# Ledger of designs, part 1: peptides against a protein of PDB entry 5JXT

Every score and structure here is a prediction.

Target 1, 319 residues: chain A of PDB entry 5JXT
Amino acid sequence: SLLPKKEINVYIGMSEMQVKWYQKILEKDIDAVNGAGGKRESKTRLLNIVMQLRKCCNHPYLFEGAEPGPPYTTDEHLIYNAGKMVVLDKLLKRIQKQGSRVLIFSQMSRLLDILEDYCVFRGYKYCRIDGSTAHEDRIAAIDEYNKPGSDKFIFLLTTRAGGLGINLTTADIVILYDSDWNPQADLQAMDRAHRIGQTKQVVVYRFVTDNAIEEKVLERAAQKLRLDQLVIQQGRAQVAAKAAANKDELLSMIQHGAEKVFQTKGAFGTMAEKGSQLDDDDIDAILQAGETRTKELNARYEKLGIDDLQKFTSESAYE
Positions, changes and structure headers below are counted from each chain's first letter, unless a header gives other numbers.
Peptide ipSAE was made for these designs. It is ipSAE averaged over its two directions, with the distance scale d0 held at 1.0 Angstrom where the peptide's residues are scored. Compare it between designs on one protein only; published cut-offs may not apply.
The geometry check fails a fold that doesn't show the stated peptide or that is severely misdrawn somewhere.

## One batch from the design tools (peptide; made by RFdiffusion4, then SolubleMPNN)

Design b1_p8_1_s1 (from b1_p8_1, 3 letters changed)
Fold by OpenDDE base, seed 1:
Structure b1_p8_1_s1 (fold): chain B 319 residues (1-319), chain A 8 residues (1-8)
Amino acid sequence: as target 1 above (319 residues)
Amino acid sequence: SRPKTRPY
């Protein structure tokens, strides 16, 4: 029988560079962030702020003029300037030492470009699939990854491209580098490894930037998933989850942690204390704290009825 | 370090 998957949210502090860019994004649209725009504030403007904040949580080099140079180099700065990369770098070393193989999912093809350069820099052998990958090249990449004795350690995928019914049961670790606003897309990504033919315990690590917009994206995704489950169980097909976040909900998401971000000089949390010098004990502490917070989050939404879950429904803006 | 021709 297939073992149940273990899902752990990994809460990660921003690097100093991410804090500076997060502040800059909020300051650029400070009137919108403060709700001063009222009825004049467009939903599109708030969605754009949300997307920029999500880019910042992934990697500051997703912004024009953020990468240090010229000369432009692939070096340790690619890692220490993003909290998720610092944790990923330590976690991948542990995963490899355990003899596991890993799927890394992101919403952003440009983040996969950073992850390719990172893989080359660390000497990790990888495959890649995104939305631009031709059908034949996709088959070839899957077959190369899945072949007996494959030397490919990592598979880099966009969540949507990886959701297309493929079998990747030769991996036992799934990293969601960022979350889909639709929790079903992330489940479909996990189900590439967690399906018939899997022989290992599948572990899913969901990276979440702490004290930032991504906590609210995660909360909304968890709420939607619970609502979808209850609607199916109760046969209430008419409970169309109001797909789109309203302006007030988007504003509340943008404001989450913003005050603390403005007050912060340097990095956040474990990134302030250790930065790129995270050791194995620091990773164990992050994973244990994440496992606790994951249980607390799930327990919060399991107690809610359909009517309570309906108050906070939102659509994903994907660029 | 690996040199690049342009940033991301």
Scores: peptide ipSAE 0.362, ipTM 0.888, DockQ to the pose 0.503
Fold by OpenDDE base, seed 2:
Structure b1_p8_1_s1 (fold): chain B 319 residues (1-319), chain A 8 residues (1-8)
Amino acid sequence: as target 1 above (319 residues)
Amino acid sequence: SRPKTRPY
């Protein structure tokens, strides 16, 4: 029988560089962030801010002129300048030591470029598939990864490319480096490892930047998933969950943690205390805290009815 | 190994 998958949200503080870039993104559109744009503010403008904030949460080098240099090097700065990379770097060492194999999913092919350079820098053998990968090259990469006795440790995938019904049951760990707006896309990614033919317990680590836009992306995705489940169970097909966030939802998401980000000098949380020098105990603490918060998040939405789940309650970021 | 020839 297929063992149930274990999903854990891994809440990660921003690096100092991420905080600086996050502040800069908010400051550039401060009138929009403060809701001063009123009815004239386009939904497109807010979506662009959300997209830039999500890029920042992934890696600051996704911005032009962010990478230190010249000379441009592949070195430890690739890791310590992004909280998710610091946690990933420690977690991958543990995963490898356990004899596990890992799928890493992202929405951003440009983040996979950073992860390729990281894999080369750490000497991790990997495969890659994204939306630009030709069908033949995709089959070749899957076959190389799934080969009996394959020395490929990591598979790098965009969530959309990984959604294509492929079997990756030769991996037992899934890292969602970022989340899709559609929780079904992430489930489809997990189901590449969590499928018939899997012999291990699949563990899913979902990276979430703490005190940032990504927490609200996750909450909205969890709410939508529960709503979709209840609609199916109750046969209420007419309750189309609004596929896209409205302006007020987007604004609330942008404002979440913004004040704390503006007040912060340096990194957040464990990234401020330890930076790139996280030990095994720090990782265990992050995973344990993440498991608790994951249970709390799920329990919050499991108690809600359809009518409650249709209301995106913007808890004001000012409480 | 593709040398990192360009900043991201």
Scores: peptide ipSAE 0.361, ipTM 0.879, DockQ to the pose 0.189
Fold by OpenDDE base, seed 3:
Structure b1_p8_1_s1 (fold): chain B 319 residues (1-319), chain A 8 residues (1-8)
Amino acid sequence: as target 1 above (319 residues)
Amino acid sequence: SRPKTRPY
């Protein structure tokens, strides 16, 4: 029988470079961040800020002029300049040692380009699929990954491209490097590994930048997922789950953790204490804390009714 | 190292 998937949110502090770039993004649009634009502030401007903050949470090298060089190198700086890469690097070593195989999903094809450079740097054999991958190349990549005795350890996928009906049950670990605004897209990604034909316990690690916009993206996704479930259960087809955040919701998301980011001179959390020098105990502590916070997040939304779930809350799930 | 694939 297929075992239930285990899902763990992995809360990760920003690197010093991410903090600096996060501050710079907020400062550039400080009037919008402070809500000074009021009714005149465009939803498009707020969506652009959200997109830049999410890029920062993924990797600072997604910005022009962020990567050190020339010369431009693929080296340890690719890892230590992004909290998610530091955790990923340690986690992948553990996953490989366990004889597991891993799917890594992102919303951002440009992040997959960074992950390809990382895979080459670490000597990880990989496959890649994104929205630009030709149909024939997509089939070839899937077949190469799924073949008996495949030496491909990692499959890199954009969440939307990877969500399209494929079977990847030859992997047992799923890493969501970032979250989709639609939780169903992430579920569809997980279901590539968690499907008939899987013989192992599927474990899903969802990376979430701590004290940043990604916590609010996650909260909104969890809220939407619960709402979608309740609407189906109650037969209330007319409850159009507001697919897109309003301006006030976007503003609240942008403001989340901003004050603490401005006050921070270095990195956050374990990244401030250890930087790139995480050990196995540090990873275990991060995973344990993540498992606790995941249970708390789920328990919060499980108690809410449809009317409550239709309202965006500005309050953190952990306040 | 391989050529950088990340867009600038």
Scores: peptide ipSAE 0.043, ipTM 0.728, DockQ to the pose 0.246
Fold by OpenDDE base, seed 5:
Structure b1_p8_1_s1 (fold): chain B 319 residues (1-319), chain A 8 residues (1-8)
Amino acid sequence: as target 1 above (319 residues)
Amino acid sequence: SRPKTRPY
């Protein structure tokens, strides 16, 4: 029988460079961030801020002029300048030592380009698929990854390209490097490994930047998933949650943790304490804290009915 | 160091 998947949110502090870039993004549009634009502020401007903040949470080198150089090198700076890369680098060593194989999903093909440079730098053998990958090359990459005795450790995928019905049950670990606005896209990605033919316990690690917009992206995704489940169970298809966040929801998401980001000098959390020198005990502590916070997050939504879940989208804009 | 493959 297929074992239930274990899903763990991994809450990760920003690096010093991420904090500096996060501050710059907020400062550039400070009037919009403070809500001073009122009714005049465009939803498009708020969506652009959200997109830049999500890029910052993924990697600072997604911004022009962020990467140190010339000369431009592939070295340890690719890792220590992003909290998610620091945790990923330690976690992949553990996963490899356990004889596991891993799918890494992102919404951003440009992040996969960074992850390719990282894989080469660490000597990890990988496959890649994104939305630009030709059908034949996609089949070849899947077959190369899935073949008996494949030496490919990592599969790099965009969540949308990975969601397209493929079988990757030869992997037992899934890393969601970022989250889709649609929780069903992330579930479809997980279900590439968590399917008939899987022989191992599938573990899903969802990376979430702590004290940043990604916590609110996660909360909104969890709320939407619960609402979608209840709507399906009750046959009330018309109660589809508004697919797109409103202006007030976007503003609340942008404001989340912004004050603490402005007050912070250096990195956040475990990234401030240990930086790139995280050990196995630090990783265990992050995973244990993540497992606890994941249970608490799920427990908040399990008790809510459809009406409560619809109201909570409005009330979470005031906290 | 490896040349970067990511676009700028």
Scores: peptide ipSAE 0.033, ipTM 0.725, DockQ to the pose 0.381

Design b1_p8_1_s2 (from b1_p8_1 with H2R E5T)
Fold by OpenDDE base, seed 5:
Structure b1_p8_1_s2 (fold): chain B 319 residues (1-319), chain A 8 residues (1-8)
Amino acid sequence: as target 1 above (319 residues)
Amino acid sequence: SRPRTRPY
């Protein structure tokens, strides 16, 4: 029988460079962030801020002029300038030592370009599929990854391209480097490994930047997933959760952690304490804290009815 | 280090 998947949210502090770029994004649109635009503020402007903040949470080099240089190099700075890369780098060493194989999903093909150069820099053998990958090349990459005795350790995938019904049961670890706005896209991604033919315990690590917009993206995704489940169970097909966040939801998401980001000098959390010098005990502590916060998050939404789940309330975090 | 011709 297929073992149930284990899902763990991995809460990761921003690097010093991410904090500086996160501040710069908020400062550029400070009137919109403070809600001073009121009814005149464009939903498109708020969506653009959200997308820039999500880029910052993934990697600061996704911004023009962020990378130090020339000369431009692929080196340790690619890792230590992004909290998610620091945790990924340690986690991949552990995964490889365990004899596991890993799928890494992102919404951003430009992040996969960074991850591809990282794989080459660390000597990790990989496959890649994104939205631009031709059908024949996609089949060839899947077959190369899945073949008996494949030396390919990592599969790099965009969540949408990797969600297209493919079988990747030769991997037992899934890393969601970022989250889709639709939790069903992330489920479809993890179900590439968690499917008939899997022989191992599938573990899903969802990376979440702590004290940032990604916590609210995660909460909204968890709320939507629970609502979708209850709607299916109750046969209430007409309760279409408004797929798009409203302006007030977007503003609340942008404001989450913003004050603490402005007050912060340097990095956040374990990134401030250890930076790139995270050891195996630090990773175990991050995973244990993540497992606890994941249980708490799930328990919060399990108690809510359909009517409560239709209200995006920022306050439901503390009740 | 691996040199690159352009930033990301």
Scores: peptide ipSAE 0.406, ipTM 0.915, DockQ to the pose 0.527
Fold by OpenDDE base, seed 2:
Structure b1_p8_1_s2 (fold): chain B 319 residues (1-319), chain A 8 residues (1-8)
Amino acid sequence: as target 1 above (319 residues)
Amino acid sequence: SRPRTRPY
């Protein structure tokens, strides 16, 4: 029998560099961030801000001129300048020691370029598939990863490329480096490892930048998933959950944590205290806190009816 | 380290 997957949100503080870039993104469009644009503020402008903030949460080097240099090097700065990379670097060591194999998903092929260089830097053997990968090369990469006795530890995938009906049950760990706006895309990614032929407990780690837009992306995705489930269960086909956030929802998401980001002079949370020097106890604490917050998040949306789930409750941008 | 000819 297939064991149920364990899903854990891993809440990760921004590095000092991420905080500085997050501030710059907000400052560049401060009138839009403050809602001063009113009816003239385009949904497109807000979506652009959201996309820049999500890039920042993934890695500051996704911005032109962010990487220090020349010379440009593949070194420890690739890790310590992004909170998700710091946690990933520790988590992958643990996963490898356990004799597990891992799928890493992202929405951003440019982040996979960083992760590829990171894999080479750490000596991790990997496969890669993204949206540009030819069909034949996809088959070859899957076969190379799945072959008996494969020495490939990591599979790097864009979530969309991972949405193909491929079997990756030779992996037992899934890392969602970022989240899709559509929770079904992430579920489809998980289902590459959590499928018939899996013999291990699948564990999914969802990376979420703490006190940032990604928390609201996750909340919205959880809300939508619950709404979709209830609509199916109740046969209420007319409740087409508008997949696209409205302007007010986007603004609320942009504002979430923005004040605390502006007040912060360094890194956030454990990244401020220890930076790249996270030990095994720090990782255990992050995972335990993440498991608790994951249960709380799920419990929040499980209690809501269809009418409540249709309302984006902007809890105040100040909590 | 691999030197990169360009930033990301």
Scores: peptide ipSAE 0.396, ipTM 0.907, DockQ to the pose 0.460
Fold by OpenDDE base, seed 4:
Structure b1_p8_1_s2 (fold): chain B 319 residues (1-319), chain A 8 residues (1-8)
Amino acid sequence: as target 1 above (319 residues)
Amino acid sequence: SRPRTRPY
């Protein structure tokens, strides 16, 4: 029988470089961030800020002129300048030692470019599929990854490309490096490994930048998923349609953690304490804290009815 | 390190 998947949100502090770039993004549009634009502030401007903040949470090198150089190099700075890369680097070493194989999903093909260079730098054998990958090359990459005795450790995928009904049951670990705005896209990605033919316990690690926009992206995704479940259970198909964040929701998401980011002179959380020098005990602590916060998050939304889940109130996340 | 001709 297929074992239930284990899902763990992994809450990760920003690096010092991420904090500096996060501050710079907020400062550039400070009037929008403070809600001072009133009725004149476009939803498009807020969406652009959200997209820049999400890029920052993934990797600061997704911004033009962020990478130090010339010369531009592929070395340790690719890792220590992004909190998610520091945690990924330690986690992949553990996963490999366990004899597991891993799918890594992202919304951003440009992040996969960084992850390819990282894989080459660490000597990890990988496959890649994104939106630009030709159909024949997709088949070849899947077959190469799934073949008996495949030496491919990592599969790099965009969440949408990985959603296309492919079987990757030869992997038992799934890393969501970022989250889709639609939780169903992430579920479809997990279901590539968590399907008939899987023989291992599937574990899903969802990376979430702590004290940043991604906590609110996660909360919104969890709320939407619970709403979708209740709508299916109650047969009320009409309720599912309000998928797009309103202006006030976007503003509240942008403001989340912004004050703490402005007050921060260095890195956040474990990244401030240890930087890139995380050990196995630090990873265990991060995973245990993540498992606790994941249970708390799920328990919060399980108690809510349809009417409560239709209102994205930032207040219901702190009560 | 592998040198790159362009930043990300």
Scores: peptide ipSAE 0.403, ipTM 0.912, DockQ to the pose 0.469
Fold by OpenDDE base, seed 1:
Structure b1_p8_1_s2 (fold): chain B 319 residues (1-319), chain A 8 residues (1-8)
Amino acid sequence: as target 1 above (319 residues)
Amino acid sequence: SRPRTRPY
């Protein structure tokens, strides 16, 4: 029988560079962030701010003029300038030593470009699939990854491309580098490894930038997932989960952690204390804290009824 | 380090 998957949210502090860029994003649209625009503020503008903040949580080099250079290099700066990359770099070393194989999912193909250069820099053999990958090339990449004795350690996927019913049961670790607004997209991604033919315990690591917009994205996704489960269980098909975040919800998400970000000089959390010098004990502490917070988050939404879960509703902000 | 022709 397939073993139940273990899901752990990994809460990660921003690097100093991410804090500086997060501040710049908020400052650029400070009137919108403060709600001063009122009825004049477009939902589109708030969605754009949300998208920029999520890009910042992934990697600051997703912004034009953020990367230092010329010359532009693939080096340690690719890692230490993003909290998620620092944790990923340590976690992948541990996973490799355990003889595991990894699926890494992102919503952002441009982040996969960074992750490819990172894989080459660290000497990790990988496959890649995104939305632009031709059908034949997808089959070839899947077959190359799944072949007996494959030397491919990592599979890089966009969450949408990974959702296409493919079998990747030759991997036992799933990293969600970012989360979809639709929790079903992330579940479909996990189900590429957590499927018939899997022989190992599947572990899912969901990266979440701490004290930032991604905590609110995660909360809304968890709420929607619980609502979907209750609607199915109660046969209430007519409870169309209002798909769309309202302006006030988007504003609340943008404001979450903003004051603390403005007050912060340098990096956040463990990134402030250790930066790129995270050791195995620091990773164990992050994973343990993440497991606790994951249980607390799930327990919060398990107690809510349909009417309470309907008060908060999510739009897909992904192109 | 691997040189790149452009930033991300």
Scores: peptide ipSAE 0.405, ipTM 0.896, DockQ to the pose 0.526

Design b1_p8_2_s1 (from b1_p8_2, 5 letters changed)
Fold by OpenDDE base, seed 4:
Structure b1_p8_2_s1 (fold): chain B 319 residues (1-319), chain A 8 residues (1-8)
Amino acid sequence: as target 1 above (319 residues)
Amino acid sequence: MRRPRYLE
């Protein structure tokens, strides 16, 4: 029988470089961040800020002039300059030692390019599929990953490219490096490993940058998922239509953690305390804290009705 | 020279 999947949100502090770039993104558009543009501020400008903040949460090298160089090198700086990479690097070593195989999903193909460089640097054998991968090359990559005795440890996928009904039940670990605005896209990604033919416990790690925009992306995705479930259960098909964040929701998301980011000198949380020197005990503590916060987040949205779930309020996320 | 990762 297929075992239920275990889902854990992994809350990760920003590196010092991420804090610096997060500050720069906010400062560049400070009037929009403060809501000073009022009714004249475009939704497009706020969406751009959200996208830059999400890029920062993924990796600062997604920005021009962030990567040290020339010369540009593949070295430890690729890891320690992004909190998610520090956690990923330690987690992958543990997962490999356990004899597991990993699907890594991202929304950003350019992040997969960074992850390819990382895989080469660490000597991890991998496959890759994104939106640009030809159909024949997708089949070949899937077959190479799924073959009996495959030496491919990691499969790198864009979340949408992984959505195409493919079977990857030869992996038992799923890492969502970032989240889709549509929680169904992430579920479809998980269902590549969590399907008939899986023989292991599937574990899903969702990376979330703590005290940043990604907490609000996660909360909104969880809220939307619960709303979609209740709408299906109650037969109220009309409620699902307002999928896009409004201007005030986007502004609230951008403002979340912004003050603390401006006040912070250096890194956040475990990244401030240990940086790249995370050990196995630190990873266990991060995973345990993440499991607790995941249960709390789910329990919050399970108690809400349809009318409450239609209101994206920052306050309902702090009570 | 290696290209910066943001251009890849």
Scores: peptide ipSAE 0.258, ipTM 0.851, DockQ to the pose 0.217; fails the geometry check
Fold by OpenDDE base, seed 3:
Formats: C-alpha cells, structure tokens, sequence
Structure b1_p8_2_s1 (fold): chain B 319 residues (1-319), chain A 8 residues (1-8)
C-alpha cells in the first residue's frame, strides 16, 4: 500500500549576503514598501517587489552584480551565500547516504542553472526538465532517471514542467526549493514521487526562508488549499478562491519581517550562529523545529471557515 | 570566461 507522504516545512535563515540584498530591494522601493503610494501604487510594482524578494530568498546570484567576479568561479561561495543552499548541501549528503533519490523543484529555471553548477561541483549526477525542455528530451531524461540501476541521484525540475503527469516513483524524497502561489501546483509536483508504484515512504521538504516574504507565500498557499478543500466539500463552486492577492495583501507580505531585516547585521538564525558549518545535529534541530511549525500552520487553517479563509489576515499565527 | 549566473 502507498504510505501517506510526510510533509515538513524547513524554515531557513538568510545568509549575510541575502540580508544585504533583501535590504537593498526594500530600500530601492521604500516608498512602496511603506505604503506611501496609497491608491496610486500599481499592483504591478508590488508584484515586482515580491518577485525580487523571492529571488533573494532563493539565491542572491540571481541579481546583477551579486556574484563575485570576474573571474566567475564555482566554489563553496555558491553554497554559503544562500541559506537554502547550506541546508540543501547537508540534506543531500544525508539523503545520498541513506540510499534515497531526490526530486528538487523550483519556480525559477535560473535557480535550476545554479543547482546544475552545484551538482557538477559536488559530483552529483542529475537530470533536468524545465519549461523549455523539448518533449523528446523530457522523455529521455525521465527514462534515464527511472531506469533500473540509474546512477542519477537528483532530478531538477521546474514545478510547472514537473507537474505534467510524469512518473518519478523511483525517487522517495521531494525538495520544494520554493513554493508556488497555487498550492495545487506543488501537490502535483509531489505526486510525481507519491504515486502508484512508489515502494518507499515519500518525504517532502518545503524550504521556506524564515522572517521573509516566503513565510507569507506559504501561509497564503495553505489558506488557499484549505479554502479549495472546503469549497469542494460544501459544493460552493462559485466561491472561486481569488487566485491573485490584492494590493493590501501584497503590501503586508512585503512588509513581513522587513523591520527585523533592516535591524540585522549579518545572517539570520542558525546561519548567524553556524553559517556554512552546520552539522548533523543542527540539521536535525532545523527539521524538528520545521515539523512543529508545520503542524501549527496546518492546525491554524483547519479551524477556519470559508468566510475567514477568503480574508487575508496579516497577523502571524504566533500570538 | 564563465558568465554571471543572473545572465541567460
């Protein structure tokens, strides 16, 4: 029988470089971040800020002038300059040691390019599929990954491209490096490993940058998922979950953690204490804290009715 | 020469 998937949100502090770039993004549009634009502020401008903050949470080298060079190198700086890469690097060593195989999903093809460089640098054998991958090359990559005795450890996928009905049950670990605004896209990605033919316990790690925009992206995705479930259960097909955040919701998301980011000198959380020197105990602590916060997040939205779930609440669940 | 990772 197929075991239920285990889902864990992994809350990760920003590196010092991410904090500096996150500050620069907020400062560049400080009037919009402070809500000074009022009714005149464009939704497009706020969406652009959200996208830049999400890029920063993924990797600072997604910005012009962030990567050290020329000469541009592939070295440990590719890992330690992004909190998610530090955790990923330790987690992948553990996953490999246990004889598991892993799917890594992102919304950003440019992040997959960074992950390819990382895989080459660490000597991890991988496959890749994104939105630009030709149909024939997709088939070839899937077949190469799924073949008996495949030496391919990692499959790199964009969430949308990986959602297209493919079977990857030869992997038992799923890493969502970032989250989709539509929780159904992430579920469809997980269901590439969590499907008929899976013989192992599927574990899903969802990376979330702590004290940043990504916590609000996650909360909104969880809210939407619960709303979609309740709408189906109650037969209220007309209650289309508003797919797009309003201006006030976007502004609240941008402002989340911004004050603490401006006050921070250096990195956040475990990244400030240990940086790239995370050990196995530090990873276990991060995973345990993540499991607790995941249960709390789910329990919050399980208690809400349809009318409550249609309202964006800016207030964090931590009263 | 390797290009920056932000450039396509």
Amino acid sequence: as target 1 above (319 residues)
Amino acid sequence: MRRPRYLE
Scores: peptide ipSAE 0.176, ipTM 0.806, DockQ to the pose 0.214; fails the geometry check
Fold by OpenDDE base, seed 5:
Structure b1_p8_2_s1 (fold): chain B 319 residues (1-319), chain A 8 residues (1-8)
Amino acid sequence: as target 1 above (319 residues)
Amino acid sequence: MRRPRYLE
């Protein structure tokens, strides 16, 4: 029988460079961030801020002029300048040592470009699929990854392209480097490894930048997932979960952790203490804390009814 | 900037 998935949210501090870029994004639109724009603030402006903050949480080199150079190099700076890369780098070494194979999903094809350079730099053999991959090349990449005795350790996928009905049961680890606004897209990504034909325990690591917008993206996704489950269970098909956040929800998401980000000099959490010098005990502590916070997050939404789950409950950054 | 990827 297929074992149930183990899902762990991995809460990761920003690097010093991420904090500086996160501050710069907020400062550029500070009037919008403070809600001073009132009724005149466009939903499009708030959505743009959200997208820039999510890019920052993924990697600062997604911004023009962020990468140091010329000369442009593929080196350790690609890792230490992003908290998620620091954790990924340690986690992949452990995963490989365990004889596991890994799917890495992102919403951003440009992040996959960074992850390809990282794979080359570390000597990890990989496959890639995104939304621009031709059908024939997609088949070839899947077959190359799934073949008996494949030397491909990593599969890099955009969540939407990788979610399309493929079988990747030759992997047992799934890393969601970022989250989709629709939790069903992430579930579909997990179900590429967690399917009939899987022989191992599937473990899903969801990377979440701590004290940042990604916590609120995760909370909203968890809320929506629970609502979708309750609607199915109760046969209440008419409860359309509002697919898109309103302005107030977006503003609250942008404000989450913003004050602490402005007050912070340097990196966050374990990234401030150790940076790229994380050891195996630090990774175990991050995973254990993540497992606890994952249980707490799930328990928060399990107690809520449909009517409560229709309300966006943002703990404001000021509560 | 990341290096151009050539389809191998």
Scores: peptide ipSAE 0.099, ipTM 0.713, DockQ to the pose 0.098
Fold by OpenDDE base, seed 2:
Structure b1_p8_2_s1 (fold): chain B 319 residues (1-319), chain A 8 residues (1-8)
Amino acid sequence: as target 1 above (319 residues)
Amino acid sequence: MRRPRYLE
């Protein structure tokens, strides 16, 4: 029988470099961030800010001129300059020691390019699929990964390309390096490992940058998922979940944690205390805290009715 | 594919 998947949100502090870049993104559009643009502020401008903030949460090297050089190297700086990479680097060592195999999903093919360099640097054998991967090459990569006795440890996938009905049940760990705005896309990604033919407990680690835009992306995704479930259960198909965030929602998401980011000198949380020197106990603490916060997040939305879930209330997050 | 190098 297929065991239920275990899902854990892994809340990760920004590196010092991420904080600096996050500040610069907010400062560049400070009037929009402060809501001073009013009705004149375009939804497109807010969406662009959100996109840049999400890039920052993933890796600062997604920006031009961010990578230190020349000379441009592939070494430890690729890891310590992104909180998610620091946690990933420790987590992958644990996963490998356990004899597990891992799918890593991202929305950003350019992040997969960074993860390829990381895999090469750490000596991890991997496969890759993204939106540009030809159909034949996709089949070849899947077959190579799923082959009995495959030495491929990691599969790198864009969430949308990996969501296309493929079977990857030879992996038991799923890392969502970032989240889709559509929670169904992430579920479809998880279902590549959590499917008929899986023999292990599937564990999903969802990376979430703490005190940043990604917490609000996650909250919105959880709210939408619960709303979609209730609409299906109650037969209220006419409750069109407004698929797209409005301007006020986007602004609230951009503002989330922005003040604390501006006040922060250096890194956030465990990244400030330990940086790249996270030990196994630090990882256990992060995972335990994440498991708690995941239960709390789910419990918050499980109690809400359809009418409550249709309201984006920024205020009800603090009660 | 490796990450793009922004050559200044």
Scores: peptide ipSAE 0.149, ipTM 0.775, DockQ to the pose 0.077

